# Ledger of designs, part 41: peptides against a protein of PDB entry 4X86

Target 1, 56 residues: chain A of PDB entry 4X86
Amino acid sequence: EGPQLLLSEAVSRAAKAAGARPLTSPESLSRDLEAPEVQESYRQQLRSDIQKRLQE

## One batch from the design tools (peptide; made by RFdiffusion4, then SolubleMPNN)

Design b2_p19_5_s1 (from b2_p19_5, 10 letters changed)
Fold by OpenDDE base, seed 4:
Structure b2_p19_5_s1 (fold): chain B 56 residues (1-56), chain A 19 residues (1-19)
Amino acid sequence: as target 1 above (56 residues)
Amino acid sequence: SEREALVQQAIRESLAQIP
């Protein structure tokens, strides 16, 4: 259980919302963001941060 | 790294979407 957001989608939203467009090529970026360990790290951080926000 | 910075920004934006 927990957040099931895709990191690649979250990065796309972040780029659009904040105007923070990556300099890394789309292919290289996708390769990095779609790596299972990177996705899981994102999920864990997001889950932890949500819990912190709920406790504040 | 750029990747790590993007991940952190993505987290911030994701949190902002939570009511």
Scores: peptide ipSAE 0.325, ipTM 0.777, DockQ to the pose 0.471
Fold by OpenDDE base, seed 5:
Structure b2_p19_5_s1 (fold): chain B 56 residues (1-56), chain A 19 residues (1-19)
Amino acid sequence: as target 1 above (56 residues)
Amino acid sequence: SEREALVQQAIRESLAQIP
C-alpha cells in the first residue's frame, strides 16, 4: 500500500538528475538512508506529497 | 542536515516523474 521506492535508490537518482551530490561518504550515507525509520519517514513524506498533488 | 536535504531532493525528483 502506497509508495515503495527505496530511499537509497531515490537519492541516487536525484544526485544524477539534479547534481545533488552528497558530501558524506557513501558508507555513512547508506547506513543512514537504509535505516528503517528513515526509509519509513521518506515513504510517509512522499505519500503525503503525492496526496497533496492529487488534491490540486 | 545533508540527509534531510537529500531526502527532500529525492522526493522532488520522484514527484516530477509522476505523470
Scores: peptide ipSAE 0.324, ipTM 0.774, DockQ to the pose 0.473
Fold by OpenDDE base, seed 2:
Structure b2_p19_5_s1 (fold): chain B 56 residues (1-56), chain A 19 residues (1-19)
Amino acid sequence: as target 1 above (56 residues)
Amino acid sequence: SEREALVQQAIRESLAQIP
């Protein structure tokens, strides 16, 4: 349960924001972002942060 | 790392899009 957002999509959005453009090559970055453990870590952090916002 | 920084920024951007 929880948010089902793709990290790669989120990073793409972030890269469009000022100061968030990656210097790593697209291929290397994609390899990292597509790793299941990285995606899961992102999901867990996002879920936690959403819960924190609800508790503010 | 850049990866970790991008993940954190991605989280921030994702949270900003929650109505």
Scores: peptide ipSAE 0.325, ipTM 0.778, DockQ to the pose 0.480
Fold by OpenDDE base, seed 3:
Structure b2_p19_5_s1 (fold): chain B 56 residues (1-56), chain A 19 residues (1-19)
Amino acid sequence: as target 1 above (56 residues)
Amino acid sequence: SEREALVQQAIRESLAQIP
């Protein structure tokens, strides 16, 4: 239930859209971003923030 | 951290897609 967005994909979009290019190597960054706990934390934050936006 | 900053920016960009 809720948004099913991959954090790694979201970060890639952010880098393209905002020019926020990571300084960390792609390999080490991907390792961090693909960690289950990091992915789940992102999902929860995004879900919460979407709900806040929809309530405005 | 860079990771946290990227996560927050990713959230902001995702939210910007919501009308």
Scores: peptide ipSAE 0.325, ipTM 0.775, DockQ to the pose 0.509

Design b2_p19_5_s2 (from b2_p19_5, 10 letters changed)
Fold by OpenDDE base, seed 1:
Structure b2_p19_5_s2 (fold): chain B 56 residues (1-56), chain A 19 residues (1-19)
Amino acid sequence: as target 1 above (56 residues)
Amino acid sequence: SLRAELVEEAVRESLAAIP
């Protein structure tokens, strides 16, 4: 729920913003991004942080 | 870990994209 980028897109933007790309193979990166626990962590942390911002 | 760092940075970017 809520406005959000896909995890893969957010990671790509993060890399661009940092001016550096991780020295990780495409296969390894994809494996991590596709992991259900990683996707869930992303969703949960994003929701939590949004709630914190709204409560400020 | 790499996974934790990826999630953290992704969350930051997603927050920045919220109008």
Scores: peptide ipSAE 0.564, ipTM 0.896, DockQ to the pose 0.428
Fold by OpenDDE base, seed 5:
Structure b2_p19_5_s2 (fold): chain B 56 residues (1-56), chain A 19 residues (1-19)
Amino acid sequence: as target 1 above (56 residues)
Amino acid sequence: SLRAELVEEAVRESLAAIP
């Protein structure tokens, strides 16, 4: 529920914001970002953090 | 782990993108 960046987009933005790139090969990065458990973790944590902020 | 760190940073950026 609510606005949500794609995981890949969010990671790209994070890299830009930090002015750094991960010390990981593009292939390894893609593998991790595409992993269903990682996608689910992202969704769950985002949802949880939104709820926490709404309750503050 | 890399995966955990990626998720953490992604969540931060997504939260920042919420109006």
Scores: peptide ipSAE 0.565, ipTM 0.896, DockQ to the pose 0.441
Fold by OpenDDE base, seed 3:
Structure b2_p19_5_s2 (fold): chain B 56 residues (1-56), chain A 19 residues (1-19)
Amino acid sequence: as target 1 above (56 residues)
Amino acid sequence: SLRAELVEEAVRESLAAIP
């Protein structure tokens, strides 16, 4: 329930941090990031990982 | 897959952004 980045913002930060430029077109990337199942997977995995760290 | 990799990297960055 704490602060979290939007998926698009998190991906942008990840790309910048890695200095990586994927070969995927902007259109394909946007399609993937906007997909409901991808958004849900991001939310679920983030929540799960937060819980794991809180339990350490 | 690209989608899975995007989610994994996004989660990592989001966790790092938590104060």
Scores: peptide ipSAE 0.565, ipTM 0.896, DockQ to the pose 0.466
Fold by OpenDDE base, seed 4:
Structure b2_p19_5_s2 (fold): chain B 56 residues (1-56), chain A 19 residues (1-19)
Amino acid sequence: as target 1 above (56 residues)
Amino acid sequence: SLRAELVEEAVRESLAAIP
């Protein structure tokens, strides 16, 4: 719910912004990003941080 | 961990993308 990037898209943008490439292999990175617990953590933290911003 | 760092950076970028 609400505006959000896909986790993979956000990670790609982060890498570009930092001017750095991940040190892990593409296969390992994809495996990590597709892990259910990682996806859930991303959703929960994003939701929490949006709420924090709205309260500021 | 790598996973934790990936999530943190992803959240930052997603917040920045909100109009």
Scores: peptide ipSAE 0.564, ipTM 0.896, DockQ to the pose 0.425

Design b2_p19_5_s3 (from b2_p19_5, 9 letters changed)
Fold by OpenDDE base, seed 2:
Structure b2_p19_5_s3 (fold): chain B 56 residues (1-56), chain A 19 residues (1-19)
Amino acid sequence: as target 1 above (56 residues)
Amino acid sequence: SEREALVQQAIRDSLAAIP
């Protein structure tokens, strides 16, 4: 059920695509992004936004 | 924060990739 994307991977892809590397150290950023609560928040937001798009 | 900005950008890019 729902999206199964890793936030850390999504952020890495986004940064690469935009050519905008984070100022935060890779280690610190990864620690934050890989936290379970942050990952879950991302999943919920993405799921909600997908549902909104489907309703348009 | 930078973290939140990156999260939101990741969401936007993920949504844009959906057909």
Scores: peptide ipSAE 0.343, ipTM 0.809, DockQ to the pose 0.466
Fold by OpenDDE base, seed 1:
Structure b2_p19_5_s3 (fold): chain B 56 residues (1-56), chain A 19 residues (1-19)
Amino acid sequence: as target 1 above (56 residues)
Amino acid sequence: SEREALVQQAIRDSLAAIP
């Protein structure tokens, strides 16, 4: 339930859109971003921020 | 950190896409 965007995919899109190439190697970055606790943290932050925006 | 910056950017971009 709630936002289910994959953080790794979201970061990839963000990096491409910004035209900024991460200094961290793709392999290392993906490994970090695919960690369950990191993904869940992202989901919680996004969910919270969406709720805040809907209340504005 | 770079990771946190990318996460925050991803959040900002995701929010901006919401109508």
Scores: peptide ipSAE 0.345, ipTM 0.808, DockQ to the pose 0.487
Fold by OpenDDE base, seed 4:
Structure b2_p19_5_s3 (fold): chain B 56 residues (1-56), chain A 19 residues (1-19)
Amino acid sequence: as target 1 above (56 residues)
Amino acid sequence: SEREALVQQAIRDSLAAIP
């Protein structure tokens, strides 16, 4: 239930859209972003923010 | 951190993509 976007994919899209490249190496960044606790935090924040937008 | 900034940007972009 709720958002099922992968954080690593979302960050890649964001970087591309902004025309920016992270200073952190791709390998190190991907490893960090794929950590389960980081992915879960992203899901929770996204879900919360969606609810806030719907309540406007 | 850079990581957290990228996460927050990803969240903002994901929200903006919702029709």
Scores: peptide ipSAE 0.343, ipTM 0.809, DockQ to the pose 0.477
Fold by OpenDDE base, seed 3:
Structure b2_p19_5_s3 (fold): chain B 56 residues (1-56), chain A 19 residues (1-19)
Amino acid sequence: as target 1 above (56 residues)
Amino acid sequence: SEREALVQQAIRDSLAAIP
């Protein structure tokens, strides 16, 4: 249920769209973004924000 | 942190893509 987007994919798209390259090494950033608890936090935030927008 | 900034930007961009 809810958003199925991967955080790593979403961050990659955001960075590309902004034309900004993170200073953190790709390996360190990927390790953080692929952690289950970090992915779940992203899913919860996105779900909550979508619900808020739909209720406006 | 840089990580959190990227996460928040990813959320904002994902929401903006919703018509």
Scores: peptide ipSAE 0.342, ipTM 0.809, DockQ to the pose 0.501

Design b2_p19_5_s4 (from b2_p19_5, 8 letters changed)
Fold by OpenDDE base, seed 4:
Structure b2_p19_5_s4 (fold): chain B 56 residues (1-56), chain A 19 residues (1-19)
Amino acid sequence: as target 1 above (56 residues)
Amino acid sequence: SEKEKLIELAIRESLAQIP
């Protein structure tokens, strides 16, 4: 249950939407963003922030 | 770090996509 967005995919979309160009190479960035602990942190953070928005 | 800023950006963009 909860958000199931892949962090690496979310970053890619967000960067494009903002016109941002990461300095880190795609390979290195992907490796870091695909780490399971980082993905889980993103999921928890997003879930928490969604709840905060609903409570506003 | 750049990674952390990109994650923050991703969070913001993801929230913006929620109807």
Scores: peptide ipSAE 0.488, ipTM 0.834, DockQ to the pose 0.482
Fold by OpenDDE base, seed 2:
Structure b2_p19_5_s4 (fold): chain B 56 residues (1-56), chain A 19 residues (1-19)
Amino acid sequence: as target 1 above (56 residues)
Amino acid sequence: SEKEKLIELAIRESLAQIP
């Protein structure tokens, strides 16, 4: 249970929405964002933030 | 870093999608 969004997908959507243009190459960025530990960190942070919003 | 900034951006956008 909990957030199951892929970080790489979330970053792609967010960057597009915000008009952000990453300087890092797509290949290098994908490598970093698809690392399991980075994905897990994102999941934990998102879960925590969701819980905070629900408690407001 | 750019990576950290993009992650923060992703968090913000993801939260905005919550009904």
Scores: peptide ipSAE 0.484, ipTM 0.832, DockQ to the pose 0.466
Fold by OpenDDE base, seed 1:
Structure b2_p19_5_s4 (fold): chain B 56 residues (1-56), chain A 19 residues (1-19)
Amino acid sequence: as target 1 above (56 residues)
Amino acid sequence: SEKEKLIELAIRESLAQIP
């Protein structure tokens, strides 16, 4: 098992940290971010990037 | 898209938290 972070939560934290204000409505954005295929893609990307960092 | 940019931002911030 690898990263177990919810994409929606990660986006919320990241947006706040960066001072970003999404133009897309919270409802529409959440619907997209909570889609299982999108969540899985995020997990795979993050896992891959972490592995790349470890190999640097 | 904005969605993709936010995901990218999330990944970047998540990686930055890894010591």
Scores: peptide ipSAE 0.481, ipTM 0.829, DockQ to the pose 0.500
Fold by OpenDDE base, seed 5:
Structure b2_p19_5_s4 (fold): chain B 56 residues (1-56), chain A 19 residues (1-19)
Amino acid sequence: as target 1 above (56 residues)
Amino acid sequence: SEKEKLIELAIRESLAQIP
């Protein structure tokens, strides 16, 4: 339950929208972003931030 | 780090999609 968007996909979308071009290679970056603990941290942070917005 | 900056960007853009 909660946010299910993959961090790697979210980063790709956000980078495109902002016109950002990462210096780290796609392969290296995806390896880091797809790590389970990093994905979980993203999920928790996003969920927390959504809850904060709802409480405003 | 670049990773942290991209994650922050991703969070911001994700939140912006919420009406």
Scores: peptide ipSAE 0.489, ipTM 0.833, DockQ to the pose 0.489

Design b2_p19_6_s1 (from b2_p19_6, 8 letters changed)
Fold by OpenDDE base, seed 1:
Structure b2_p19_6_s1 (fold): chain B 56 residues (1-56), chain A 19 residues (1-19)
Amino acid sequence: as target 1 above (56 residues)
Amino acid sequence: SREEELAELQELLKRLQQE
């Protein structure tokens, strides 16, 4: 319900919903997605998307 | 409703400001 603020959590939920089971462990995937530069890019995109929706 | 959706989105923006 609604967008996730953390990219790692968003990807995890998306994978679960799609029934996707990558060969990499969930822990390894989350570690990569929790990198500060990756999370910041996601946060900026999420903020932009929310602002667009509010202005519709 | 649309009003409820917008309120939820505004709350998310406030949370983003705290990070």
Scores: peptide ipSAE 0.381, ipTM 0.841, DockQ to the pose 0.147
Fold by OpenDDE base, seed 5:
Structure b2_p19_6_s1 (fold): chain B 56 residues (1-56), chain A 19 residues (1-19)
Amino acid sequence: as target 1 above (56 residues)
Amino acid sequence: SREEELAELQELLKRLQQE
C-alpha cells in the first residue's frame, strides 16, 4: 500500500498484483532494478510525483 | 482521507530526502 521507496519493490508488488511472471527470474530482474543509477532515477521521479501530489 | 494521505506523503518525502 502506497508508494514504494525502492523500484525493485515497486515492480515486485506490481507484478504480484497483476499475477505477472517475468521472462527472466525474479532475482535477475531485482538485480537490474537495484542498480544505483536506476534507483536514483526512480527516487528522483518518486520525489517529484509526491511533491506534485502535495501541491494539488 | 486526503489529509491522512498528505501526511503519509510528507513522511515518504522526508525519507526520500534523507537518502
Scores: peptide ipSAE 0.380, ipTM 0.842, DockQ to the pose 0.147
Fold by OpenDDE base, seed 2:
Structure b2_p19_6_s1 (fold): chain B 56 residues (1-56), chain A 19 residues (1-19)
Amino acid sequence: as target 1 above (56 residues)
Amino acid sequence: SREEELAELQELLKRLQQE
């Protein structure tokens, strides 16, 4: 549907769409992507992207 | 439509602000 608010979900969806499988376990990857500092950076970028779209 | 898209984006911003 629309943009995912969680980076882990966004990456998971993208990987599935691309038919890509990570070398590390999905669980380990999700753990890293769910780290607070990573999620915060993603949230900031997502907010910026949405704001830009609203201004178009 | 554009109006619907903008409404959805505004809802997403609202959710982001709640985090």
Scores: peptide ipSAE 0.378, ipTM 0.842, DockQ to the pose 0.147
Fold by OpenDDE base, seed 3:
Structure b2_p19_6_s1 (fold): chain B 56 residues (1-56), chain A 19 residues (1-19)
Amino acid sequence: as target 1 above (56 residues)
Amino acid sequence: SREEELAELQELLKRLQQE
């Protein structure tokens, strides 16, 4: 399936796979994960990870 | 293959850089 470009989607899929349920509503969690500063940090990290993999 | 994997990763990078 490959890495997810959105943190919210990555977390959602991970939670589903693990059978985990957040204490807060899924909507509230998604809202937090979709915050622009959070998404930007994730994007930068994902880019770095992919670049490292390409250089291996 | 590794070539295919690298191509997929490069495509992902391209999409990330469009954001």
Scores: peptide ipSAE 0.381, ipTM 0.844, DockQ to the pose 0.147

Design b2_p19_6_s2 (from b2_p19_6, 9 letters changed)
Fold by OpenDDE base, seed 5:
Structure b2_p19_6_s2 (fold): chain B 56 residues (1-56), chain A 19 residues (1-19)
Amino acid sequence: as target 1 above (56 residues)
Amino acid sequence: SREEELEELRELQKRLQQE
């Protein structure tokens, strides 16, 4: 499968790599991060960050 | 390398354009 662009997946990977655990369940956190408005904002920021990196 | 990273970013950019 291709790379995941979801904020929930990005946060999950980062948390695992850092050995961090949220105060709430990972499932609850992922649910909140998968909200459409949150995901859209993340997609826009990701696009912007990629553009900036390509311009460096 | 930086070149490899930039190529990966270009691929991600193309994927984002499809969403």
Scores: peptide ipSAE 0.263, ipTM 0.799, DockQ to the pose 0.144
Fold by OpenDDE base, seed 4:
Structure b2_p19_6_s2 (fold): chain B 56 residues (1-56), chain A 19 residues (1-19)
Amino acid sequence: as target 1 above (56 residues)
Amino acid sequence: SREEELEELRELQKRLQQE
């Protein structure tokens, strides 16, 4: 449908595109990135960034 | 195009507001 709004998903896509592999397990990294406080901060930042882009 | 990009961003805004 559309791009996911999860930081973990964004990082996963970026890593794949760059051919990068984390030193830690993908599951461990995903767990950290899916923490509620991290996700909320990302959501707020994403909203702000979108607003800025729309105003350009 | 710029117009298409802005439309996609507007849709993302709507999704963010629903969460």
Scores: peptide ipSAE 0.295, ipTM 0.812, DockQ to the pose 0.145
Fold by OpenDDE base, seed 1:
Structure b2_p19_6_s2 (fold): chain B 56 residues (1-56), chain A 19 residues (1-19)
Amino acid sequence: as target 1 above (56 residues)
Amino acid sequence: SREEELEELRELQKRLQQE
C-alpha cells in the first residue's frame, strides 16, 4: 500500500520516465541501491525534503 | 491542489517513521 520509499524503486521510476535502460542488469542495480548505507542516506534526504516542503 | 499535496507528504512522513 502506497509508494515504496526505496532508492532502488525511485531510480527505476526515474529511468522509466526518462526512457533510459541500465547497462547492467536490473537485478545488479537493485542489489547495489538496496545496500543499507545507501538506503539510509536516501531516507534521510527524503525526510529532509518532505520537511522543507511542509514548511513552505 | 496545494492542500492535497501537503496531505500526501504527511502520509509519506508517517510511512518513513514506521520504517
Scores: peptide ipSAE 0.297, ipTM 0.813, DockQ to the pose 0.144
Fold by OpenDDE base, seed 3:
Structure b2_p19_6_s2 (fold): chain B 56 residues (1-56), chain A 19 residues (1-19)
Amino acid sequence: as target 1 above (56 residues)
Amino acid sequence: SREEELEELRELQKRLQQE
Protein backbone atom coordinates (compact mmCIF):
# COMPACT_ATOMS: atom_id res chain seq x y z
CA GLU B 1 0.00 0.00 0.00
CA GLY B 2 1.28 3.48 0.86
CA PRO B 3 4.75 4.40 2.14
CA GLN B 4 5.79 3.22 5.58
CA LEU B 5 5.85 5.92 8.25
CA LEU B 6 9.40 5.15 9.36
CA LEU B 7 12.32 7.53 9.68
CA SER B 8 14.50 4.98 7.93
CA GLU B 9 12.15 4.99 4.96
CA ALA B 10 11.96 8.78 4.92
CA VAL B 11 15.76 9.06 4.94
CA SER B 12 16.02 6.46 2.20
CA ARG B 13 13.58 8.37 0.00
CA ALA B 14 15.37 11.65 0.66
CA ALA B 15 18.75 10.11 -0.16
CA LYS B 16 17.47 8.71 -3.45
CA ALA B 17 15.86 12.00 -4.41
CA ALA B 18 19.07 13.90 -3.68
CA GLY B 19 21.37 11.29 -5.20
CA ALA B 20 23.15 11.00 -1.85
CA ARG B 21 24.87 7.93 -0.44
CA PRO B 22 25.49 7.33 3.25
CA LEU B 23 29.02 6.81 4.52
CA THR B 24 27.88 3.74 6.45
CA SER B 25 26.18 0.72 4.95
CA PRO B 26 22.46 1.09 4.25
CA GLU B 27 21.79 -1.78 6.63
CA SER B 28 23.66 -0.15 9.52
CA LEU B 29 21.98 3.19 8.90
CA SER B 30 18.55 1.58 8.79
CA ARG B 31 19.25 -0.27 12.02
CA ASP B 32 20.17 2.96 13.80
CA LEU B 33 17.14 4.82 12.42
CA GLU B 34 14.81 1.98 13.40
CA ALA B 35 15.79 2.16 17.07
CA PRO B 36 12.61 2.39 19.17
CA GLU B 37 13.39 5.78 20.71
CA VAL B 38 14.26 7.28 17.33
CA GLN B 39 11.17 5.87 15.66
CA GLU B 40 8.93 7.06 18.49
CA SER B 41 10.29 10.60 18.27
CA TYR B 42 9.77 10.63 14.52
CA ARG B 43 6.22 9.30 14.86
CA GLN B 44 5.38 12.01 17.39
CA GLN B 45 6.79 14.74 15.17
CA LEU B 46 4.96 13.41 12.13
CA ARG B 47 1.68 13.21 14.03
CA SER B 48 2.14 16.75 15.31
CA ASP B 49 2.96 18.10 11.86
CA ILE B 50 -0.07 16.44 10.27
CA GLN B 51 -2.34 17.70 13.03
CA LYS B 52 -1.06 21.25 12.62
CA ARG B 53 -1.54 21.13 8.86
CA LEU B 54 -5.09 19.81 9.20
CA GLN B 55 -5.94 22.65 11.60
CA GLU B 56 -4.62 25.42 9.35
CA SER A 1 -6.37 21.15 -4.44
CA ARG A 2 -6.37 21.92 -0.73
CA GLU A 3 -9.29 19.55 -0.22
CA GLU A 4 -7.37 16.73 -1.87
CA GLU A 5 -4.27 17.49 0.23
CA LEU A 6 -6.30 17.46 3.44
CA GLU A 7 -7.85 14.12 2.52
CA GLU A 8 -4.38 12.65 1.92
CA LEU A 9 -3.24 13.95 5.31
CA ARG A 10 -6.30 12.44 6.98
CA GLU A 11 -5.41 9.08 5.45
CA LEU A 12 -1.85 9.41 6.77
CA GLN A 13 -3.22 10.29 10.19
CA LYS A 14 -5.34 7.14 10.19
CA ARG A 15 -2.28 5.08 9.28
CA LEU A 16 -0.29 6.65 12.14
CA GLN A 17 -3.02 5.75 14.60
CA GLN A 18 -2.77 2.11 13.54
CA GLU A 19 0.91 1.91 14.54
Scores: peptide ipSAE 0.297, ipTM 0.814, DockQ to the pose 0.143

Design b2_p19_6_s3 (from b2_p19_6, 10 letters changed)
Fold by OpenDDE base, seed 1:
Structure b2_p19_6_s3 (fold): chain B 56 residues (1-56), chain A 19 residues (1-19)
Amino acid sequence: as target 1 above (56 residues)
Amino acid sequence: SREQELEELRELQKRLQQE
């Protein structure tokens, strides 16, 4: 329920909802998505999106 | 409702600020 603060969790949920299965292991996918630079970019975008919606 | 959605977003903002 609602958007996740962690990109890895968000992607996992999106994949499940779409019935998609990664060709690589879930562990490898999570490892890549947990990189600090990736998580920071996601956090910034999420913050921006929330702010935009609150201002509408 | 829109009001409920906005409240959920405000709660999410608070969580985001704590991380």
Scores: peptide ipSAE 0.380, ipTM 0.845, DockQ to the pose 0.146
Fold by OpenDDE base, seed 5:
Structure b2_p19_6_s3 (fold): chain B 56 residues (1-56), chain A 19 residues (1-19)
Amino acid sequence: as target 1 above (56 residues)
Amino acid sequence: SREQELEELRELQKRLQQE
């Protein structure tokens, strides 16, 4: 329902909503998206996006 | 509404501060 703090969850939800299936297994994709460096980058971008929206 | 959206974003912002 609400915004996801985890990139893996965000992508999984988006993929399901779109009826999209990756070439690899969803579990494999989620594993890659759960990498700490990937999650940190997502968190930083999410923070930035929220700040921008609040300033509009 | 925009007001509701902004409140939801503020709540999300608080959650991010806990990460």
Scores: peptide ipSAE 0.385, ipTM 0.847, DockQ to the pose 0.146
Fold by OpenDDE base, seed 4:
Formats: structure tokens, sequence, C-alpha cells
Structure b2_p19_6_s3 (fold): chain B 56 residues (1-56), chain A 19 residues (1-19)
């Protein structure tokens, strides 16, 4: 429900909803998605998207 | 509703600002 603040959680939920399984281990994927630079980029994108939606 | 959506987004903004 609603946008997640953590990319890893967002992807995990999306994958579950789609019944998708990564080719690599879920743990490896989560580790990559939890990298600080990735999380920061996601946070910035999320903030931008929210701002755009609020301005519509 | 649109109003509810906007309120939820505003709350999400506040959460993002705390990170």
Amino acid sequence: as target 1 above (56 residues)
Amino acid sequence: SREQELEELRELQKRLQQE
C-alpha cells in the first residue's frame, strides 16, 4: 500500500505481487538494493515523484 | 479521493524528510 521508502522493500513487494523470482538469490538482490547510493537515488526519485504528483 | 491521496503524499514527504 502506497510508495515504500526503501527500494529493497518496494522491489520485494512488487516481485511478490507479480509472482516473479530473481535469477540471482533474493539475498543478493536485496543487498544490492540496500546499497547507500542506490537507496539515496531512490529517495531522491521518490521525493521528486511525490512533488510532481502534488503539483498536478 | 484526490484529497486523501494528497494528504497521504504529504505524510510521505514528511517521512522522507526524516531520513
Scores: peptide ipSAE 0.386, ipTM 0.847, DockQ to the pose 0.146
Fold by OpenDDE base, seed 2:
Structure b2_p19_6_s3 (fold): chain B 56 residues (1-56), chain A 19 residues (1-19)
Amino acid sequence: as target 1 above (56 residues)
Amino acid sequence: SREQELEELRELQKRLQQE
């Protein structure tokens, strides 16, 4: 329900929905996706997307 | 509806601003 604020959660849900099983463990993938620089980039993109949608 | 979607997006904006 709606966009996830955390990239790790968004990717996890997307993977489950697609039936995808990465070669790396979910824990390792989550750790990488929870890196502050990655999360910051995602947050900025999400903010931008919301702003664009509100202005349409 | 569009109005409902926009309200949900506004609420999401508020959550983003709190981080």
Scores: peptide ipSAE 0.390, ipTM 0.848, DockQ to the pose 0.146

Design b2_p19_6_s4 (from b2_p19_6, 8 letters changed)
Fold by OpenDDE base, seed 2:
Structure b2_p19_6_s4 (fold): chain B 56 residues (1-56), chain A 19 residues (1-19)
Amino acid sequence: as target 1 above (56 residues)
Amino acid sequence: SREEELAELSELQKRLQQE
């Protein structure tokens, strides 16, 4: 099973690692982060960021 | 905006990677 590159998953992992809990419900936050336009923007940014890091 | 929020999250990711 390949890595999951969803923004919602990334934020969830980051929040857990930091011991952070959103003031809004996790479901509401996830819903916002899973919007198609948001996910596409994240995918593009993630790709760009990875490429930049590899070029350093 | 959503785009601004994503940009901020991306910057946060970059910062965390550099620390």
Scores: peptide ipSAE 0.037, ipTM 0.574, DockQ to the pose 0.055
Fold by OpenDDE base, seed 3:
Structure b2_p19_6_s4 (fold): chain B 56 residues (1-56), chain A 19 residues (1-19)
Amino acid sequence: as target 1 above (56 residues)
Amino acid sequence: SREEELAELSELQKRLQQE
C-alpha cells in the first residue's frame, strides 16, 4: 500500500518522528486537518511540489 | 479521475521518499 495523500496523515507521521504532541486533542486536530478546503489545498500543493521535483 | 490522480501522486510520492 502506498502513502495516503492526507495532510492529517502527514502531520501525524511528522509529529511521531519528532516526538511532538499537539496542545489540542488528536481528534480535534484531525477534524481540522481533514476539512475539505484544507485537504484540497494540500493536494494541490503536493501535486505542484512533486511536479517541480521531477522537473529538476 | 480524482482517484486515478491520487493513486498516481501516491506512487510518485513513494518513489521520491525512497531516494
Scores: peptide ipSAE 0.045, ipTM 0.617, DockQ to the pose 0.417
Fold by OpenDDE base, seed 4:
Structure b2_p19_6_s4 (fold): chain B 56 residues (1-56), chain A 19 residues (1-19)
Amino acid sequence: as target 1 above (56 residues)
Amino acid sequence: SREEELAELSELQKRLQQE
């Protein structure tokens, strides 16, 4: 599998594992999650989350 | 660089998954 560096992949995997389905089409959701500004925000949040976890 | 940062994040994720 490998690490989930993209928000779209993380959300898709989480939704599938939980048996959840988005109200919008999967294609539309993926497009929104793959937007550059969203992906950059996710990268920054991921870094922050990892740093916090390492401090625990 | 961006690529280096992503590589570092990937490695950190791998470490967390092992814990």
Scores: peptide ipSAE 0.046, ipTM 0.625, DockQ to the pose 0.530
Fold by OpenDDE base, seed 5:
Structure b2_p19_6_s4 (fold): chain B 56 residues (1-56), chain A 19 residues (1-19)
Amino acid sequence: as target 1 above (56 residues)
Amino acid sequence: SREEELAELSELQKRLQQE
């Protein structure tokens, strides 16, 4: 329904929208992108980006 | 909490998507 706050999900959706496919398996890519440290960085970036957009 | 923050961010995403 709504957007998912996961980097893995964001990348998957972006790739699908662009008609792109990773060279590695989607499962392997998702595994890497779901790592806690990666997800935390994405969350912080997302928060920052959203806040910047709302402040325009 | 982290869950609460994620919920808030999700709502912000929805709001931005509606613009």
Scores: peptide ipSAE 0.046, ipTM 0.624, DockQ to the pose 0.492

